# Designs tried in a protein design run: peptides against a protein of PDB entry 7SID. Part 36

Target 1, 151 residues: chain A of PDB entry 7SID
Amino acid sequence: LHMYLMLLKELPGEEYPLPMEDVLELLKPLSNVCSLYRRDQDVCKTILNHVLHVVKNLGQSNMDSENTRDAQGQFLTVIGAFWHLTKERKYIFSVRMALVNCLKTLLEADPYSKWAILNVMGKDFPVNEVFTQFLADNHHQVRMLAAESIN

## One batch from the design tools (peptide; made by RFdiffusion4, then SolubleMPNN)

Design b2_p13_5_s4 (from b2_p13_5, 4 letters changed)
Fold by OpenDDE base, seed 2:
Structure b2_p13_5_s4 (fold): chain B 151 residues (1-151), chain A 13 residues (1-13)
Amino acid sequence: as target 1 above (151 residues)
Amino acid sequence: SELEEEQQRFLNA
């Protein structure tokens, strides 16, 4: 876990996007790692914070290649799972904050949710619609963070 | 799909 988290943390900023192949390599184990630590709030928060760099890389890509779609799909699969579990009240506010940041970044890259669509249990949920739900979050800081994206 | 299966494992973990 530590090594994987380190790899995620070491991702370069938006100024130096990684090749999509490298992004894919990082995303491959992500779902499994999240599954193993889904009940650990701190680890989940850390993961979500680190994958922000992945979101930025995905958003920076101007290619609609199969690899891009694959990377987007793998990432959205994980985000969708986190969102679903959030709906089930499995995560504390700090994890939800991290999730909102991910969603915010997705919206910045794809404001109209052309590709940023969460598929959970066979149902599609555009991120722009998902994001609005956090405006009504039980925790004031989550609501405030969500509101910042709109204003 | 493979992604759906992975997500399901996540949700059921």
Scores: peptide ipSAE 0.643, ipTM 0.948, DockQ to the pose 0.945
Fold by OpenDDE base, seed 5:
Structure b2_p13_5_s4 (fold): chain B 151 residues (1-151), chain A 13 residues (1-13)
Amino acid sequence: as target 1 above (151 residues)
Amino acid sequence: SELEEEQQRFLNA
């Protein structure tokens, strides 16, 4: 786990996106790692903070390529799962804060949710619609972060 | 799909 988290952390910023082939290799174990540690709030927070880089890489890539679509699908599958479990009140505010930051970054790259769509249990949820739900979050810091993202 | 199956495993873990 720690080695994988270190790999996520050491990725370059949005100014120099990784080759899509490297992004795909990084994403392959992500779902399994998240599944194994889904009940560990600190690990989930750390994962969500580190995958912000993945969002930045996807936003700067050619979304029409097969590899980009594959990477997009793998990433959005994980984000969709975190969102669904958040709706089921499985995560504390600090994890929800990290998730909102991921969604915020997605909206910056895709304001109209052309590709930023969460598919959960066969249903599509555009991120721009999902994001508004955090304006009514029970924790004031989550509401504030969500409000900052809209204006 | 494979992605849907992976997501389901995540949701049921």
Scores: peptide ipSAE 0.640, ipTM 0.947, DockQ to the pose 0.944
Fold by OpenDDE base, seed 1:
Structure b2_p13_5_s4 (fold): chain B 151 residues (1-151), chain A 13 residues (1-13)
Amino acid sequence: as target 1 above (151 residues)
Amino acid sequence: SELEEEQQRFLNA
């Protein structure tokens, strides 16, 4: 886990995007890692904070390539799961704030939710629609973060 | 799909 988290943390930003092949390799174990530590709030928060770099990399890539679509799918699968479990009240506010930041970054890269669509349990949820739900979050800091992203 | 199966494992963990 530690080594994996370090790799995520040290990802180059959007100014120096990784080759999509490298992004894919980093995303492959992500779902399994999240599954193993889904009940550890601190680990989940850390993961969500680190994967912000992935979103930035995706936004700088050729959106029409097969590898880009694959990477998007891998990433959105994990984000969708975090969102679903958030609706089931599985995560504390700090994890939800990290998730909101991920969703914000997705909207910056794809403001019309052309590819940023969460698929959970066979149903599609565009991120722009999902994001508005956090305006009504039970925690004031989450609501404030969501509101600041819109205004 | 494979992604759906992986997500389901996450949701059921």
Scores: peptide ipSAE 0.643, ipTM 0.948, DockQ to the pose 0.942
Fold by OpenDDE base, seed 3:
Structure b2_p13_5_s4 (fold): chain B 151 residues (1-151), chain A 13 residues (1-13)
Amino acid sequence: as target 1 above (151 residues)
Amino acid sequence: SELEEEQQRFLNA
């Protein structure tokens, strides 16, 4: 886990995008790691904070390539799961804030939700619609973060 | 699909 988190942390930002093949390799274990530690709030927060770099890389890639679609799918699958579990009140505010930041970054990369669509249990949820739900979050800091992201 | 299965494992973990 530590090594994986370190790799996520050391990912270059938007200014230096990774090759899509490298992104795919990084995403391969993500779902499994999240599943193993889904009940660890601190680990989930850390993961969500680190995967922000993945979104930045995805936004700079050829959207029509198979590898890009694959990477987007793998990433959105995980985000969708976190969102769903958030709706089930499984995560504390700090994890939800990290999730909001991920959603914000997705909207920055895809303002019209052309590809940023969460699929959960066979249903599609555009990220822009998902994001607005956090404006009504029970925790004031989450609401504030969501509100700041609108402007 | 494989992604759906992975997500389901996540949701049920």
Scores: peptide ipSAE 0.643, ipTM 0.948, DockQ to the pose 0.918

Design b2_p13_6_s1 (from b2_p13_6, 7 letters changed)
Fold by OpenDDE base, seed 2:
Structure b2_p13_6_s1 (fold): chain B 151 residues (1-151), chain A 13 residues (1-13)
Amino acid sequence: as target 1 above (151 residues)
Amino acid sequence: SSELERERQRLLS
């Protein structure tokens, strides 16, 4: 786990986008890691913080390639799972904060949710619609963070 | 992708 998290942490970011092939390799174990540690708040927070760089890379990639769609799908699968568990009140505010940051970054890359769509239980939820729900979050800091994206 | 769908279900279970 720690080795993988370190790898995620060392992503160069938006200024130095990674080849999509490298992004795919990084995403391959992500769902497994998330599944194993879904009940660990600290690990989930760490994962969400680190994958911000992945979102930035995805936003700058050629959206027409199969590899890009694959990477987007794998990433959105994880985000969708975190959102679903959030709806079930499984995460504390600090994890929700990290999730909101991911969603904000997604909206910056895809303001109209053309590809940023969460599929949960066979239903599609555009990220822009999902994001607005955090404006009504029970924790004031989460609401404030969500509101910053609008203002 | 059917594989992604299976993975989604696994994560949600």
Scores: peptide ipSAE 0.147, ipTM 0.783, DockQ to the pose 0.817
Fold by OpenDDE base, seed 4:
Structure b2_p13_6_s1 (fold): chain B 151 residues (1-151), chain A 13 residues (1-13)
Amino acid sequence: as target 1 above (151 residues)
Amino acid sequence: SSELERERQRLLS
């Protein structure tokens, strides 16, 4: 786990995007890792913080390629799962803050939610609609972070 | 894809 998380952390930002093939290789284990540690708040927070680099890479990629669509699908599946568990009140505020940062980065890459759409329980939720719900989060720091992204 | 649906179900369960 720690080695995998380190690899995610070392991903270059949008200034130096990796080939999509490399991004896909890093994403392949992600859903499994998230599933195994979904109940561990600290691990979830760490995962969400590190996948910020993945979002930045996705935003600079050719959206018309099959590999890009595959990467987007795998990534959004994970984010959707975290969102679902958040709605079920399974995560503390620090994890929710990390999720908000991921959603913020997604919106920066896709402001109109053309591809950034979460599929949860067979239903589609555009990230921009999901993001606005954090403005009403029960924790003040989460609300503040969400508000900073809007203003 | 069916693969993504399987992953979604696994993560949401």
Scores: peptide ipSAE 0.144, ipTM 0.781, DockQ to the pose 0.827
Fold by OpenDDE base, seed 5:
Structure b2_p13_6_s1 (fold): chain B 151 residues (1-151), chain A 13 residues (1-13)
Amino acid sequence: as target 1 above (151 residues)
Amino acid sequence: SSELERERQRLLS
């Protein structure tokens, strides 16, 4: 686990996006890691903080390629799972803060949610609609962070 | 794809 998290942390920023093939290799074990540690708040927070890089890479890539669509699907599956568990009140505010940052970054890359769509339980939820729900979060810091992205 | 859908269900279970 820690080795994988270290790999996520050491990835370059949005100024130098990774080749899509490398992104795919990075994403392959991600869902399994998330599944195993979904109940660990600290691990989930760390994962969400590190996958911000993945969002930046996807936003700068050609979304028409097969590899890009595959990477997009794998990544959004994980984000959708975190959002679903958030709706079930499984995460403390610090994890929700990290999730809001991921969603905020997605909106910066795709303001109209053309590709940033979460599929949960067979239903599609555009990120721009999902994001507005955090404006009513129970924790004031989460509401404040969400409000910063709107204006 | 069906594979992604199966993975989604696994994460949500």
Scores: peptide ipSAE 0.157, ipTM 0.784, DockQ to the pose 0.819
Fold by OpenDDE base, seed 1:
Structure b2_p13_6_s1 (fold): chain B 151 residues (1-151), chain A 13 residues (1-13)
Amino acid sequence: as target 1 above (151 residues)
Amino acid sequence: SSELERERQRLLS
């Protein structure tokens, strides 16, 4: 886990995007890690903070390539799971704030939610619609962070 | 993909 998290942390951002093939390799174990540590708030927060680099990398890639679509799917699967568990009140505010930052970054890369769509329980939820729900979050800091993205 | 859908279901369970 530690080495994997370090790799995510040191991932180059939009200033130096990685080849999509490398992004895919990094994403492959991510769902397993998230599943194993889904009840560990600190690990989840760390993961969400680190995967911000993935979003930035995806935004600089050829959005029409098969590998890009695959990477987007892998990433959105994880984000969708975190969102679903958030709705089930499984995460504390610090994890939710990290999730909001991920969603904010997704909207910056895809303002119209062309590809940024969460599929949860067989239903599609565009990120722009998902994001607005955090304006009504129970924690004031989460609401403020969400509001800053709009205003 | 089918694999991705199976993974989604696993993560949500």
Scores: peptide ipSAE 0.154, ipTM 0.784, DockQ to the pose 0.770

Design b2_p13_6_s2 (from b2_p13_6, 7 letters changed)
Fold by OpenDDE base, seed 1:
Structure b2_p13_6_s2 (fold): chain B 151 residues (1-151), chain A 13 residues (1-13)
Amino acid sequence: as target 1 above (151 residues)
Amino acid sequence: MKELEEQQQKLLS
């Protein structure tokens, strides 16, 4: 786990994006890692904070390539799961804060939710619609972060 | 993708 988290943390930002092939390889084990540690709030927060770099990389790539679509799918699968578990009240505010930051970054890369669509249990949820739900979050800091992202 | 659906289902189980 720690080695994997280190790789995520050291991922180059949007200024120096990785080849999509490398991003895809890094994303492949992500869902499994999240599955193993879904009940660990600190690990989930750390993962969500680190994958912000992945979103930035995805936004700088050719959206028409097969590898890009695959990478987007791998990432959105995990984000969709975190969102779903959030709705089930499985995560504390600090994890939800990290999730909102991920969604914010997605909206910056894809403001019209052309590809940023969460598919959960066979249903599609555009990120721009999902994001607005955090305006009504139970924790004031989450609401404030969501509101600041819109303004 | 069916594979992604299976991965997500495992995560949500």
Scores: peptide ipSAE 0.491, ipTM 0.915, DockQ to the pose 0.923
Fold by OpenDDE base, seed 4:
Structure b2_p13_6_s2 (fold): chain B 151 residues (1-151), chain A 13 residues (1-13)
Amino acid sequence: as target 1 above (151 residues)
Amino acid sequence: MKELEEQQQKLLS
């Protein structure tokens, strides 16, 4: 786990995007790792913080390529799962804050949610609609972080 | 698509 997290952390951002093939290789084990540690709040927070670089990288890629669509799908699958578990009140505020940061970055890359759509159990949820829900989060710091993204 | 659905189902199980 530690080595994998380090690889995610070292992923270049917007200023120097990686080839999509390399991004895909990093994303392939992500869902499995998240599944193994979904009940560990600290690990989930760390994962969400590290995948911020993936979002930044995806924002600079060619959205028309098959590899880009594949990378988007793999990433959004995980984010959708974290969002769903958040709705089920499985995560403390620090994990929710990390998720909000991911959603914020997605909106910066795709403000109109053309590709940033969370599919959960067969239903589509545009990130711009999902994001607004955190403005009403029970924890004040989560609300404040969400508000900073739109103000 | 089915593979992604299965991966997510594993996460949500």
Scores: peptide ipSAE 0.490, ipTM 0.914, DockQ to the pose 0.939
Fold by OpenDDE base, seed 3:
Structure b2_p13_6_s2 (fold): chain B 151 residues (1-151), chain A 13 residues (1-13)
Amino acid sequence: as target 1 above (151 residues)
Amino acid sequence: MKELEEQQQKLLS
């Protein structure tokens, strides 16, 4: 886990996007790691904070390529799961804060939700729709972050 | 797709 988290942390920023092949390799174990540590709030927060770089990299890629679609799908699968678990009140505010940041980054990369759509249990949820729900979050800091993100 | 659905199902299990 530690090694994987370090790899996520060391991802280049928006200024230096990774090749899509490298993004895919990094995303490959993500769902499994999240599954194993879904009950660990600190690990989930850390993962969500680090995968922000993945979104930035996805935004720099050719959206029509198969690899890009695969990467988007794998990433959105995890984000969708975190969102769903959030709705089930599984995560404390700090994890929800990290999730909101991910959603914000998705909207920045795809403001029209062309690909930023969460599929959960066979239903599609545009990130725009999902994001607005955090404006009514029970924690004031989450609401504030969400409100700042729409401006 | 089924692969992604299975991955998510594992996360949500």
Scores: peptide ipSAE 0.490, ipTM 0.914, DockQ to the pose 0.927
Fold by OpenDDE base, seed 5:
Structure b2_p13_6_s2 (fold): chain B 151 residues (1-151), chain A 13 residues (1-13)
Amino acid sequence: as target 1 above (151 residues)
Amino acid sequence: MKELEEQQQKLLS
């Protein structure tokens, strides 16, 4: 786990995107890792903080390539799952804060949710619509972060 | 799509 988290942490930002093939290789074990540690709040927060680099990388890539679509699918599958579990009140505020940051970064890269769409249990949820739900979060810091992201 | 659905189902189980 720690080795994988370190690899995620070492990803470059939006200024120097990785080749999409490298991004795909990094994303392959992500779903499995998240599944194993979904009940560990600290690990989930760490994962969400580190995958911010993946979002930034995807935002700089050619969205029309097959590899890009595959990478987007792998990433959005995990984000969609975290969002769903958040709706089921499985995560404390610090994890929700990290998730909002991921969604914020997605909106910055794709303001109109052309590709940033969460598919959960066969249903599509555009991120721009999902994001507004955090304006009504029970924790004041989550509401404030969401509000700052819109304006 | 099928593979991604299975991955998400495992995560949500």
Scores: peptide ipSAE 0.485, ipTM 0.912, DockQ to the pose 0.898

Design b2_p13_6_s3 (from b2_p13_6, 5 letters changed)
Fold by OpenDDE base, seed 5:
Structure b2_p13_6_s3 (fold): chain B 151 residues (1-151), chain A 13 residues (1-13)
Amino acid sequence: as target 1 above (151 residues)
Amino acid sequence: SEQLKEEQQRLLS
């Protein structure tokens, strides 16, 4: 786990995107890791903080390539799962804060949710619509972060 | 894809 988290942490930012093939290799074990540690709040927060680099890389990529679509799908599958578990009140505020930051970064890259769409249990949820729900979060810091992201 | 749906289902189980 810690080795994988270190690899995610060392990813470059949006200024120097990785080749899409490298992004795909990093995403392959992500779903499995999240599944194993879904009940660990600290690990989930760490994962969400580190995958911000993946979002930044996807935002700088050519969205029309097959590899890009594959990477988007694998990433959004995991984010969708975190979103769903958040709706089921499985995560504390610090994890929700990290998720909001991921969604914020997605909106910066795709303001109209052309590709940033969460599919959960066969239903589509555009990120721009999902994001507004955090304005009504039970924790004041989450509401404030969401509000800052819009304006 | 079907593979991604199965992976998400496993994650949510």
Scores: peptide ipSAE 0.360, ipTM 0.881, DockQ to the pose 0.935
Fold by OpenDDE base, seed 2:
Formats: C-alpha cells, structure tokens, sequence
Structure b2_p13_6_s3 (fold): chain B 151 residues (1-151), chain A 13 residues (1-13)
C-alpha cells in the first residue's frame, strides 16, 4: 500500500501530463487497493487526495482515444463506488471533502458530464448532478467546499 | 465495460 500511495503522490501536475499508458498502469491496481481499504477512512482520504492528479491528466487527454476511455472508466468506477458508499454514510466528512475535490476536478474538465458519469449498479449518475447533492451535505465544510465551485 | 462493472461490484460488496 505504501509504495502504491507514494506512486500516486508523485504524479506530476497538470503542467506535465503523463502518457496515458502510464496512467493506465497506475489505475490498474486502484480498484483492488480501494476494495481492501474501503473501511479505512484515512487510507481512503489519502487515495482520493492523490488521485486528483489522475483526474487532471484525464481531462487533458484525447477523448477519442481508447486508452483514454479505458482510463476514464477505471477511474470513474472507483469514484462511483466511493460516492455510493458515501450515500450509505460510510465515510466521515474528511473523506467526503476529498471526494468533492475529485468531483470538482472532473467538472472542470467536463462541465456537462459528457464522459464524467458515475455508473453504479447499472445506473448512470452524471457528476454534475452528483456534485449538487453535496450542497446539502450534513457537514458544513463539505457544503462550503461544494458551494465554492459554483460561487 | 462488463469487467469494470464486476470490479465495482466487488468493491461495493
């Protein structure tokens, strides 16, 4: 876990986008790692914070590339799971904050949720609609973070 | 992707 988290953390920023092949390699174990540590709030928060760089990379890539779609799918699968577990009240506010940041970054790249769609258990949830739900989050800091993107 | 759906289901299980 530690080595993987370090790898995620050391991803370059938006100024230096990674080749999609490298992004795919990074995303391959992500769902497995998340499944193992889904009950660990600190690990989940760390993962969500580190994958922000992945979101930025995805937003800068060619949307017509098969590798891009693959990477987007890999990432959205995990985000969708975290969102679903959030709806089930499995995560404390700090994890939800990290999730909102991911969603915020997705909206910056895809404001109309053309590709940023969370599919959970066969149902589609556009990120722009999902994001709106956090405006009504029970925790004031989460609401404020969500509102920051639209104000 | 069906594989991704299965993987998500595993994550949610």
Amino acid sequence: as target 1 above (151 residues)
Amino acid sequence: SEQLKEEQQRLLS
Scores: peptide ipSAE 0.364, ipTM 0.882, DockQ to the pose 0.877
Fold by OpenDDE base, seed 4:
Structure b2_p13_6_s3 (fold): chain B 151 residues (1-151), chain A 13 residues (1-13)
Amino acid sequence: as target 1 above (151 residues)
Amino acid sequence: SEQLKEEQQRLLS
């Protein structure tokens, strides 16, 4: 786990995007790792913080390529799962804040949610609609972070 | 993608 998290952390962002093939290799084990540690708040927070680089990298890629669509799908699958578990009140505020940061970065790359759509249990949820829900989060720091992202 | 659906289902199970 530690080695994998280090790889995610070292992923270049917007200024120096990696080839999509390399991004895909990093994303392949992500869902499995998240599944194994879904009940560990600290690990989930760390994962969400590190995948911020993935979002930034995806924002600089060619959206028309098959590899880009594949990477987007794999990433959004995981984010959708975290969001769903958040709705089920499985995560503390620090994890929710990390998720909000991911959603913020997605909206910066795709303000109109053309590709940033969370599919959970067969239903589509545009990230811009999902994001607004955190403005009403029970924790004040989460609300503040969400508000800062849109103001 | 069926593969992604299965992976997410595993995450949510």
Scores: peptide ipSAE 0.365, ipTM 0.881, DockQ to the pose 0.933
Fold by OpenDDE base, seed 1:
Structure b2_p13_6_s3 (fold): chain B 151 residues (1-151), chain A 13 residues (1-13)
Amino acid sequence: as target 1 above (151 residues)
Amino acid sequence: SEQLKEEQQRLLS
């Protein structure tokens, strides 16, 4: 786990995007890691904070390539799961804060939710619609972060 | 994809 988290942490930002092939390799174990540690709030927060770099990399890539679509799908699968578990009140505010930051970054890359769509249990949820739900979050810091992201 | 659907189902189980 820690080796993987270190790798995510050291991922180059949007200034130096990785080849999409490398992004795909990095994303492959992500769902499994999240599954194993879904009940660990600190690990989940760390994962969400680190995958912000992945979103930035995806935004700098050719959106029409097959590899880009594959990477987007793998990433959105995990984000969708975190969102779903959030709705089930499984995560504390600090994890939700990290999730909001991920969603914010997605909206910056795809403001019209052309590809940023969360599919959870067969249903589609555009990120722009999902994001607005955090304006009504129970924790004031989450609400504030969501509101500041819109304004 | 079907593969991603299965991965998410596992994650949510």
Scores: peptide ipSAE 0.365, ipTM 0.881, DockQ to the pose 0.881

Design b2_p13_6_s4 (from b2_p13_6, 7 letters changed)
Fold by OpenDDE base, seed 3:
Structure b2_p13_6_s4 (fold): chain B 151 residues (1-151), chain A 13 residues (1-13)
Amino acid sequence: as target 1 above (151 residues)
Amino acid sequence: MEELKKQQEALLS
């Protein structure tokens, strides 16, 4: 886990995107790691903070390629799961803050939710619709962070 | 797609 998290942390930002094949290799173990540590708030927060770099890389890629679609799918699978578990009140505010940052970054990369759509339990949820739900979050800091994207 | 569904189900279990 530690080495994987360090790898995520060291990813270049949007100014220096990685090749999509490298992004895919990084995303392959992500769902498994999240599954193993879904009950660890600190690890979940760390993962969500680090995957911001992945979103930035996805935004710089050709959306028509198979590899891009695969990468998007793998990433959105994890984000969708975190969102679902958030709705089930499984995560403290600090984890929700990290999730909002991910969603904010997704909206910046895909303002019209053309590809940023969360599929959870067979239903599609555009990120723009998902994001507005955090405006009504129980924690004031989460609401404030969400509101920053709207204002 | 089906594999992704399986991955998410495992995460949500």
Scores: peptide ipSAE 0.425, ipTM 0.901, DockQ to the pose 0.948
Fold by OpenDDE base, seed 5:
Structure b2_p13_6_s4 (fold): chain B 151 residues (1-151), chain A 13 residues (1-13)
Amino acid sequence: as target 1 above (151 residues)
Amino acid sequence: MEELKKQQEALLS
């Protein structure tokens, strides 16, 4: 886990996108890692904070390639799962804060949710619609963070 | 798509 988290942390930011092939290799174990540690709040927060770099890379990539679609799908699968577990009240506010930051970054890259769509249990949820739910979050800091993204 | 569904189901199990 620690080695994988280190790799995620060392990803280049928005200014220096990775080749999509490298992004795919990094995403391959992500779902498995998340499944193993989904009950650990601190690990989930750390993962969500680190995958912000992946979101930035996806947003700057050409969306016409098969590799891009594959990478987007793998990433959105994980984000969709975290969102679903949030709906089930499985995560404390600090984890929800990290998730909102991921969703915010997705909206910046895809404001109209053309590709940023969460598929959970066979249903599609555009991120722009999902994001508005956090404006009504029970924790004031989560609401504030969500509101900053709308303004 | 099928593989992604399996991955998500495993994560949510």
Scores: peptide ipSAE 0.426, ipTM 0.901, DockQ to the pose 0.903
Fold by OpenDDE base, seed 4:
Structure b2_p13_6_s4 (fold): chain B 151 residues (1-151), chain A 13 residues (1-13)
Amino acid sequence: as target 1 above (151 residues)
Amino acid sequence: MEELKKQQEALLS
C-alpha cells in the first residue's frame, strides 16, 4: 500500500504530465486498493489527497484517445464510489474534505462536465451537481471549503 | 465499461 501511495504522491502534475499510458497503469490497481481500505478513514483520506495529482495530470491531456477515456473511467469509478459512501455517511469530515478537493479539481479540469460524470449504480451524476451538495454538509469546514470553490 | 462497473460494485459491496 505505502509503495503504491508513494507512486501516486510523486506523480508529476500540470507542469510535467506523464504519458497517458503511464497514468493508466497507475490507476489500474486503484479500485482494488480502495476496496481493501474503504473502512479505514486515514487511508481513504490519503488516497483522495494523492489522486489529486492524477486529476491534474488528466486535465493536461489534449488527447481524446482510448487510453484517456480509460484513465478517466478508472478514476471516476473510484470517485463515484467514495461519493456514494459519503452519502451513506460512512466517512468523517476529513475524508469528505479530501473528496471535495478532488471534485473541485475535476471541475477545474472539466468545467462543463464533458467527461467528469460520476456513474454510480447505473445513474449518471455530473460533478458540478454532486459538488453543490457539499454546500449543505453537516460539518462547517466542509461547507466552507465547498463555498470557497463556488465563489 | 462492464469491467469498470464490476470494479465499482466490488468497491461498494
Scores: peptide ipSAE 0.427, ipTM 0.901, DockQ to the pose 0.946
Fold by OpenDDE base, seed 2:
Parts: structure tokens; sequence; C-alpha cells
Structure b2_p13_6_s4 (fold): chain B 151 residues (1-151), chain A 13 residues (1-13)
């Protein structure tokens, strides 16, 4: 786990996007890792914080590429799961903060949710609509973070 | 897409 997390952490940011093939390789085990540690708040927070670099890379790529769509799909699958578990009140505020940061980054790359759509249990949830729900989060820091992206 | 669906289902199970 720690090696995988370190690899995610060391990903280049927006200034130096990785080849999509490399992004895909890093995303392949992500869902499995998240599945194993979904109940560990600290691990979930760490994962969400580290995958921010992936979102930044995705935003700089050609959206018409099959590899890009694949990478987006793999990432959104995990984010959708975290969103769903958040709705079920499974995560403390620090994890929700990390999730909001991911959603914020997605909105920056796709403000109209053309591709940033969370599919959960067969239903589509555009990130721009999902994000607004955090404005009413029970924790003030989460609300404040969500408000920063809108104001 | 089907594989992604299965992955998410496993994650949410």
Amino acid sequence: as target 1 above (151 residues)
Amino acid sequence: MEELKKQQEALLS
C-alpha cells in the first residue's frame, strides 16, 4: 500500500502531464486498493489527496482519446464510490474535505460536467450538481471549502 | 464500462 501511495504522491502536476498510458497503469489498482481500505479513514483521505494529481493530468489530456476515456472512467468510478459512501455518512469530515478537493479539481477541468459525471448504481450524477450538496455539509470546514470554489 | 461497473460494485459491496 505505502509504495502505491508514494507513486501516486510523486505524480507530476498540471505543468508536467504524464502520458495517459502511465496514468492508466497507476489507476488500474486504485479501485482494488480503495475497496480494501474503504473503512480506514486515514487511508481514504491519503488516497483522495494523492489522486488530485491524476485529476490534474486528466484535465490536460485530449478527451477524445480512448485512453483518456478509460482513465476518466476508472477515476470517476472510485470517486463515485466515495461519494456514495459519503452520502451514507461513512466518512469523517477530513475525508469529505479530500473528496471536495477532488470534485473541485474536476470542476476546474470540466465546469459543465461534460465528462465529469459520477455513475453510481446505474444513475448519473454530474459533479457540478454533486458538488453543491457539500455547501450544506454538517461540518463548517467542508462547507467553507465547497464555497471557495463557487465564490 | 461493464468492467468499471463491476469494480464499483465490488467497492460498494
Scores: peptide ipSAE 0.426, ipTM 0.902, DockQ to the pose 0.940

